# Peptides against a protein of PDB entry 5JXT: the designs that were tried, part 186

Target 1, 319 residues: chain A of PDB entry 5JXT
Amino acid sequence: SLLPKKEINVYIGMSEMQVKWYQKILEKDIDAVNGAGGKRESKTRLLNIVMQLRKCCNHPYLFEGAEPGPPYTTDEHLIYNAGKMVVLDKLLKRIQKQGSRVLIFSQMSRLLDILEDYCVFRGYKYCRIDGSTAHEDRIAAIDEYNKPGSDKFIFLLTTRAGGLGINLTTADIVILYDSDWNPQADLQAMDRAHRIGQTKQVVVYRFVTDNAIEEKVLERAAQKLRLDQLVIQQGRAQVAAKAAANKDELLSMIQHGAEKVFQTKGAFGTMAEKGSQLDDDDIDAILQAGETRTKELNARYEKLGIDDLQKFTSESAYE

## One batch from the design tools (peptide; made by RFdiffusion4, then SolubleMPNN)

Design b2_p23_4_s3 (from b2_p23_4, 12 letters changed)
Fold by OpenDDE base, seed 1:
Structure b2_p23_4_s3 (fold): chain B 319 residues (1-319), chain A 23 residues (1-23)
Amino acid sequence: as target 1 above (319 residues)
Amino acid sequence: EEEKKLREEYLEERKKRLEERRK
């Protein structure tokens, strides 16, 4: 029988470079961040800020002029300048040592480009598919990954590419490097490994930048998922979960952790304490803390009814 | 402008390497 998937949110502090870029993004649009734009503030402007903050949470090298150089080189800086890369680098060593194979999903094809450079730098053999990958090349990559005795350890995918019903049950670990606004997209990605033909316990690691916009993206996704489940269960098809965040929701998400980011000198959390020198015990602590916070997050939304879940209760999550 | 050019060149080389790795 297929074992239920284990899902763990992995809460990761920003690197010093991420903090600096996060501050810079907020400062550039400080009037919008403070809500000073009032009714005239464009929803598009807020969405753009959200997208920049999410890019920062993924990797600072997604910005023009962020990558150190010239000379431009792939080196350890690719890892230590992004909290998610530091955790990924340690986690992949464990995953490989245990004889597992891993799917890594992102919303951002440009992040997959960074992950390809990382894979080459670490000597990890990989496959890649994204939204631009031709159908034939996609089939070839899937077949190459799934073949018996495949030397491909990692499959890099955009979440959309993973959504196309492909079977990747030869992997047992799923890393969601970032989260979709639609939790169903992430579920569809997980279901590439968690399907008929899987023989191992599927473990899903969802990377979440701590004290940043990604926590609110995750909360909103969890809220939406619970709402979708309740709507299906109650047959109330008319409860269209407002798919798009309103301006106030977007502003609240942008403001989340912003004050603490501005007050922070250096890195955040475990990244401030150890940075790239995270050991195996630090990873275990991060995973255990993540498992606890994941249970708490799920338990919070499980208690809410449809009417409560329709309200964006950014405040009620901490009361 | 020169730094921008060097970055564009690096990104173009990266793109080529990525395309070669996909073949």
Scores: peptide ipSAE 0.315, ipTM 0.872, DockQ to the pose 0.607
Fold by OpenDDE base, seed 4:
Structure b2_p23_4_s3 (fold): chain B 319 residues (1-319), chain A 23 residues (1-23)
Amino acid sequence: as target 1 above (319 residues)
Amino acid sequence: EEEKKLREEYLEERKKRLEERRK
């Protein structure tokens, strides 16, 4: 029988470089961030801020002029300048030592380019599929990864490209490097490994930048998923939650953790304490804290009814 | 402008390396 998947949110602090870039993004549009634009502030401007903040949470090198150089090189700076890369680097070493194989999903093809450079730098053999990958090349990459005795350790996928009905049950670990706004896209990605033919316990690690916009993206996705489940159970198809965040929701998401980010000189959390020198005990602590916070998050939304889940209030997260 | 050009050149070289690894 297929074992239930284990899902763990991995809450990761920003690197010093990410904090600086996160501050810079907020400062550039400070009037919009403070809500001073009133009725004149466009939803489009807020969506652009959200997109830049999510890029920062993934990797600062997604911005022009962020990558150190000239000369431009692939080196340890690719890892230590992004909290998610520091955790990924340690986690992949553990996963490989356990004889597991891993799918890494992202929304951003440009992040997969960084992850390819990382894989080469660490000597990890990998496959890649994104939205631009031809159908034939996609089949070839899947077949190469799934081949008996395949030396391919990592499969890099965009979440949408990985959602297309493929079987990757030869992997037992799934890393969601970032989250989709639609929780169903992430579930479809997990279901590539968590399917008939899987012989191992599937473990899903969802990377979430702590004290940043990604916590609110995750909360919104969890709320939506619970609402969708309750609507299906009650047969009330008409209660399709307006999938698009309103202006006030976007503003609240942008403001989340912004004050603490402005007050921070350096990195956040374990990234401030250890930086790139995370050991196995630090990873265990991060995973244990993540498992606790994941249970708390799920328990919060399991108690809510349809009427409560329709209200995205910043305050309902504190009751 | 010169730093921007060097970055564009590096990104183009990265793209070529990635395309060569896919062949």
Scores: peptide ipSAE 0.319, ipTM 0.870, DockQ to the pose 0.611
Fold by OpenDDE base, seed 3:
Structure b2_p23_4_s3 (fold): chain B 319 residues (1-319), chain A 23 residues (1-23)
Amino acid sequence: as target 1 above (319 residues)
Amino acid sequence: EEEKKLREEYLEERKKRLEERRK
């Protein structure tokens, strides 16, 4: 029988390089970040800031001039300069040792390019699908991954490209390297592994940069998911939850953790303490803390009614 | 200008490597 999937939010500190780039993004648009742009500040500008901050949370090398060089190389710097890569690197080693196979999803095809370089650097055999992958190449990649005795350990997918009807039940681990604004896109990604034909316990690791915009992206996604569930249960027409964040919501998301980021010299949390030297106990601690925070997040939204879930609580960065 | 050129050359080479890995 198909076991229920286990979902764990993995809260990950920024590397020193991510903190520096996060600061630089905020400083570039400091007037918008402080709300000083008033009514004239465009929603488009705030959306651009949000997208840059999300890129920073994924990997600083997504920015022009961020990658160290010349000479430009694929080396350990690709890992230690991004908190998510440090955790991913340790987690993949554990997953492989357990005889599991893994799907890695991202919203960003350019992050998959970094993950391809990483896979080659570590000697991980992989498949890749994104939005530009031809139909024939998509079929070939799926078949190569799913074949009996496949030596392909990792499947790299963009969330939207991977969400489209494919069966990847030969994987039992799902890593959401980042989150979609639409929680249904992430669920559809998980359902590539968590479906009929799965013989193992599916575990989903959702990477979330701690003390950053990604926490607010996650909260908004959780709120929306709960609202969608309640609307379905009550047989009410989908209240078109305003799919796009308003200006004040975007500003609140940008401001979240910004002060602490400006005060931080170096990395955050476990990245400051251990960096690339995370051991198995450190990973277990991160996963256990993540499991606790995941339960707390879910419990927060489970207590809310439809009317409460329609209200965005602007938890300011100052509450 | 030279650093920019070296970065552009590196990105083009990376693109070629990624295309070769997908074949």
Scores: peptide ipSAE 0.258, ipTM 0.839, DockQ to the pose 0.602
Fold by OpenDDE base, seed 5:
Structure b2_p23_4_s3 (fold): chain B 319 residues (1-319), chain A 23 residues (1-23)
Amino acid sequence: as target 1 above (319 residues)
Amino acid sequence: EEEKKLREEYLEERKKRLEERRK
């Protein structure tokens, strides 16, 4: 029988470089971040800030002029300049030693380019599919990954491209490097490994930048998922308001952790303490803390009814 | 301007390497 998937949110501190870039993003639009623009602030401007902050949480090299050089080289700086890469680098070593195979999903094809450079730098054999991959090349990549005795360890996918009915049950680990605004897209990504034909326990690691906008993206996604589940269970299909975040919700999300980011000199959390020198005990501590926080997050939304979940989308704008 | 040009050249070379690795 197929074992239930285990889902763990992995809360990761920003690197020093991420903190500096996160500060710069907020400072460039400080009037919008402080709500000083009032009714004049466009939803488009707030969405642009959100997208820049999400890019920062993924990797600072997604910004023009952020990558060190010349000379431009792939080296350890690719890892230590992004908290998610530091954790990924340690986690992949553990996953490989366990004889597991891994799917890595992102919303950003440009992040997959960084991950592809990383795979080459570490000597990890991989496949890749994104939105631009031709149909024939997708089939070839899937077949190459799934073949008996495949030496491909990693499959790199954009979440939307991976959602297209692909069977990847030859992997047992799923890493969501970032989250989709639609939790159903992430579920569809997990279901590439967690389906009929899987023989192992599927484990899903969701990377979340701690004390940053990604926590609010996660909370909103969890709330929406619970609402969608309750609406399906109660047969109230009309109540699934695909309510795109309003201006106040976007502003609250942008402001989350901003004060702490401005006060921080250097990196956050375990990234400040050890940086790239994370050991196996540090990874275990991060995973254990993540499992606890995941249970707490789920327990918050499991107790809420449809009406409470609809109100909470409005009240989270007032705290 | 020169640094920007070198970065653009590096990104173009990276793109070519990535395209070659996918074949």
Scores: peptide ipSAE 0.236, ipTM 0.834, DockQ to the pose 0.604

Design b2_p23_4_s4 (from b2_p23_4, 12 letters changed)
Fold by OpenDDE base, seed 3:
Structure b2_p23_4_s4 (fold): chain B 319 residues (1-319), chain A 23 residues (1-23)
Amino acid sequence: as target 1 above (319 residues)
Amino acid sequence: DEEERLRREYLEERERRREERRA
C-alpha cells in the first residue's frame, strides 16, 4: 500500500549575502515598497519586485555581478551564500546516508544551473530536466535515473517539467527548493515520487525562506489549495479564486518581513548562529520547527470557510 | 579593467563547463 506522503515546510534563514541583496532590492524601489506610489504604482513594477525577492530567496548568484571574486571559482561560497544551499547540503548528506534518492524541484531553470554546479562540486551524480530539454533527452534522463542500480542520486527538475506526468517512484525524497504560486503544480511535482510503484515513505521538504516574501507565497498557496478543496467538496464550480494577486496583496507580500530585514546586519536565525557549520542536531531542530509550523499553517486554513478563504488575510506586513 | 576581464573569462568558462555537462 502507498503510504501517505509526509510534507514538511523547512523554514530557512537568509545568509548575510541574501540579506544584503534583499535590502538592496527593497531600497532600489523603496517608494513602491512603502506604498508611496499609490494609484500610479504599476502592478508590473510590484510583480518585478516580487520576482527579484524570490530570486534572492533562492540564491544571490541569480543576480548579475553577485558572485564573489577575484578569484572567480566554484567553491564553498556557492553553499554558504544561500541559506537554502546550506540546508540542502546537510540534508543531501543525510538522505544519501539513508540510501534514499531525491528529486529537487525549482521554478527557476537558472537555479538548476547553480544546483548542477553544486552537484559537480560535491561529486553528486545527477539527472536534469527543464522546459528546454528536448523530448528524447527527457526520456533518456528519466530512464537513466529510474534504471535498476542507477548511480544517479539527484534529479534536478523545473516544477513545470515535472508536471508532465512522468514516473520517478525510484526516488523517495522530494525537495521543493521554491514554491509555485499554484499549489497544484507543487502537488503534481510531489506526485512524481508519490505514485503507484513507490515502496518507501515519500517525504517532501518544502524550502521556505523565513521572514521573507516566500512565507506569503506559501500562505497564499495554502489558502488557494484549501479553497480549491472546499469548492470541489461543495460542488461550487464558480468560485474562481482570483488567481492573480492584486496590487495591495503584492505590496503586502513585499512588505512582509522587510522591516526586520532592514534591521538585520548579518544572517537570519540558524544561519546567523551556525552559518555553514550546521550539524545534525541543527538540521533536526530546523525540521522539527518546520513540522510544527506546517501543522499550524494547515490548521489555520482548515478552520476557514469558502467566504473567509476568498478574503485576503491581511496579517500585519510588519509582524 | 583586469577584474572585468577575469569576470568575463570565468563566466565564459562556467558556461562552457555547463554545456559540456549537458552533452
Scores: peptide ipSAE 0.373, ipTM 0.897, DockQ to the pose 0.422
Fold by OpenDDE base, seed 4:
Structure b2_p23_4_s4 (fold): chain B 319 residues (1-319), chain A 23 residues (1-23)
Amino acid sequence: as target 1 above (319 residues)
Amino acid sequence: DEEERLRREYLEERERRREERRA
């Protein structure tokens, strides 16, 4: 029988470089971040800030001129300049030692480019699929990954490209490097490994930048998922889930953790304490803390009814 | 600017290597 998937949110501190870029993004549009734009502030401007902050949470090198140099090289700086890469680098070593195989999903094809450079730099054999991958090349990559005795350890996918009904049950680990605004897209990604034909316990690691906009993206996605489940169970098809965040919700998401980011002179959390020198105990601590916070997050939404979930604003999550 | 030249050359070489891995 297929074992239930284990999902763990992995809360990761920003690197020093991420903090500097996160500050710079907020400062560039400080009037919008402070809500000073009022009725004149466009939803489009707020959505752009959200997108830049999410890019920063993924990797600083997604910004033009962010890569260090001269000299311009692929080196350890690719890892230590992004908190998610530091955790990923340690986690992949553990996963490989366990004889597991891993799917890595992102919303950003440009992040997959960085992950390819990382795979080459570490000597990890991989496959890649994104939204631009031709149908034939997609089939070839899937077949190469799934073949008996495949030496491909990693499959890199955009979440949307992975959503297309493919079977990747030859992997037992799923890393969501970032989250979709639609929790169903992430579930569809997990279901590439967690389906009939899987023989192992599927474990899903969802990377979440701590004290940043990604926590609010996750909360909103969890709220939406619970609402969708309750609507289906109660047959209340008329509950149009508010499909798009309003301006006030976007502003609240942008403001989340911003004060603490401005007060921070270095990295956050374990990234400040250990930087790139995370050991196996540090990873175990991060995973255990993540498992606890995941249970707490789920418990907040499990007790809520449809009416509560519809009224639940980002402000009421902390009362 | 020499720094901008070195940056461009690195980016071009990186994109070339990325294309060669996809071929």
Scores: peptide ipSAE 0.455, ipTM 0.921, DockQ to the pose 0.435
Fold by OpenDDE base, seed 2:
Structure b2_p23_4_s4 (fold): chain B 319 residues (1-319), chain A 23 residues (1-23)
Amino acid sequence: as target 1 above (319 residues)
Amino acid sequence: DEEERLRREYLEERERRREERRA
């Protein structure tokens, strides 16, 4: 029988470079961030800020001129300049030693480009599929990954391209490098490994940048998922969760952690304490803390009714 | 400037290597 998947949110501090870029993004649009634009601040401007902050949470090299140099080289800086890469680098070594195989999902094809550069730099054999991959090349990549005795360790996918009903049950680990606004897209990605034909316990690691906009993206996705579940259970089809965040929701999401980011000199959390020198005990501590916070997050939304889940509760901003 | 030249050459070589991996 298929074992239930284990999902763990992995809360990761920003690197020093991410903090500096996060500050610059907020400073560039400080009037919008402070809500000083009032009714005149366009939803489009707030969506653009959200997009830049999410890029920063993924990797600072998603910005033009962010890569260090001269000399311009692929090196350890690709890892230590992004908190998610530091955790990924340690986690992949553990996963490989266990004889597991891994799917890595992102919303951003440009992040997959960085992950390809990383795979080459570390000597990891991989496959890739994104939105631009031709149908025949997708089939070939899937077949190459799934073949008996495949030496391909990693499959890199955009979450949307992974949604196309493909079978990747030859992997047992799923890393969501970032989250979709629609939790169903992430579930569809997990279901590439967690389906009929899987023989192992599927474990899902959801990377979340701590004290940043990604916590609010996650909370909103969890809220929506619970609402969707309750609507299905109660037959209340009329409660279409408003798919798009309103202006005030977007502003609240942008403001989350912004003050602490402005006050911070250097990196956050474990990235400030250990940087790239994370050991196996540090990874275990991050995973255990993540498992606890995941249970707490789920328990928060399980207690809420439909009417509560339809309200953007600002109270989650203070816990 | 020399820095901009080196940056451009690195980016061009990186894109070339990315294209070769996709072929």
Scores: peptide ipSAE 0.358, ipTM 0.887, DockQ to the pose 0.491
Fold by OpenDDE base, seed 5:
Structure b2_p23_4_s4 (fold): chain B 319 residues (1-319), chain A 23 residues (1-23)
Amino acid sequence: as target 1 above (319 residues)
Amino acid sequence: DEEERLRREYLEERERRREERRA
């Protein structure tokens, strides 16, 4: 029988460079961040801020001119300048040592470009699929990855491209490097490894930047998923979850952790304490804390009814 | 500026390497 998948949110501090870029993004639009634009603030402006903050949480090199130099080379700076890369780098070593194979999903094809540079730098053999990959090349990449005795360790996928019904049961680890606004897209990504033909325990690691907008993206996704489940269970098709965030919700998401980011000199959490020098015990502590916080998050939403979940989409603007 | 030149050369070479990996 297929074993249930284990899902763990991995809460990761920002690097010093991410904090600086996050501050710069907020400062550039400080009037919008403070709500001083009021009803006149465009939803488009807020969505642009959200997009830049999510880019920052993924990797600062997604910004033009962010990559350090001279020398202009792929090196350890690619890792230590992004909290998610520091954790990924340690986690992949463990995964490889265990004889596991890994799918890495992102919303951003440009982040996959950075992950390719990282794979080359570390000597990890990989496959890649994104939205631009031709149909024939997708088949070839899947077949090469799934081949008996394949030396391809990593599959890099955009979440939407990886959602297209493909079978990747030759992997047992899934890393969601970022989250989709639609939790069903992430579930579809997990289901590439977690399906009939899987022989191992599938483990899903969801990377979440701590004290940043990604926590609110995660909370909103968890709320939506619970609401979708309850609507299906109760047969109440009429509860159209308001699919689009309103302006106040977007503003609340942007403001989340902003004060702490402005007060922070350097990196956050374990990134401030250890930086790139995370050991196996530090990773175990991060994973254990993540497992606890994941259970707490799930338990919070499991207690809520449909009416409560609908209110929380409005009341999370007031806490 | 020499730094801007070196940066452009690196970015161009990186894009070339990315294209070669996708081919």
Scores: peptide ipSAE 0.396, ipTM 0.904, DockQ to the pose 0.390

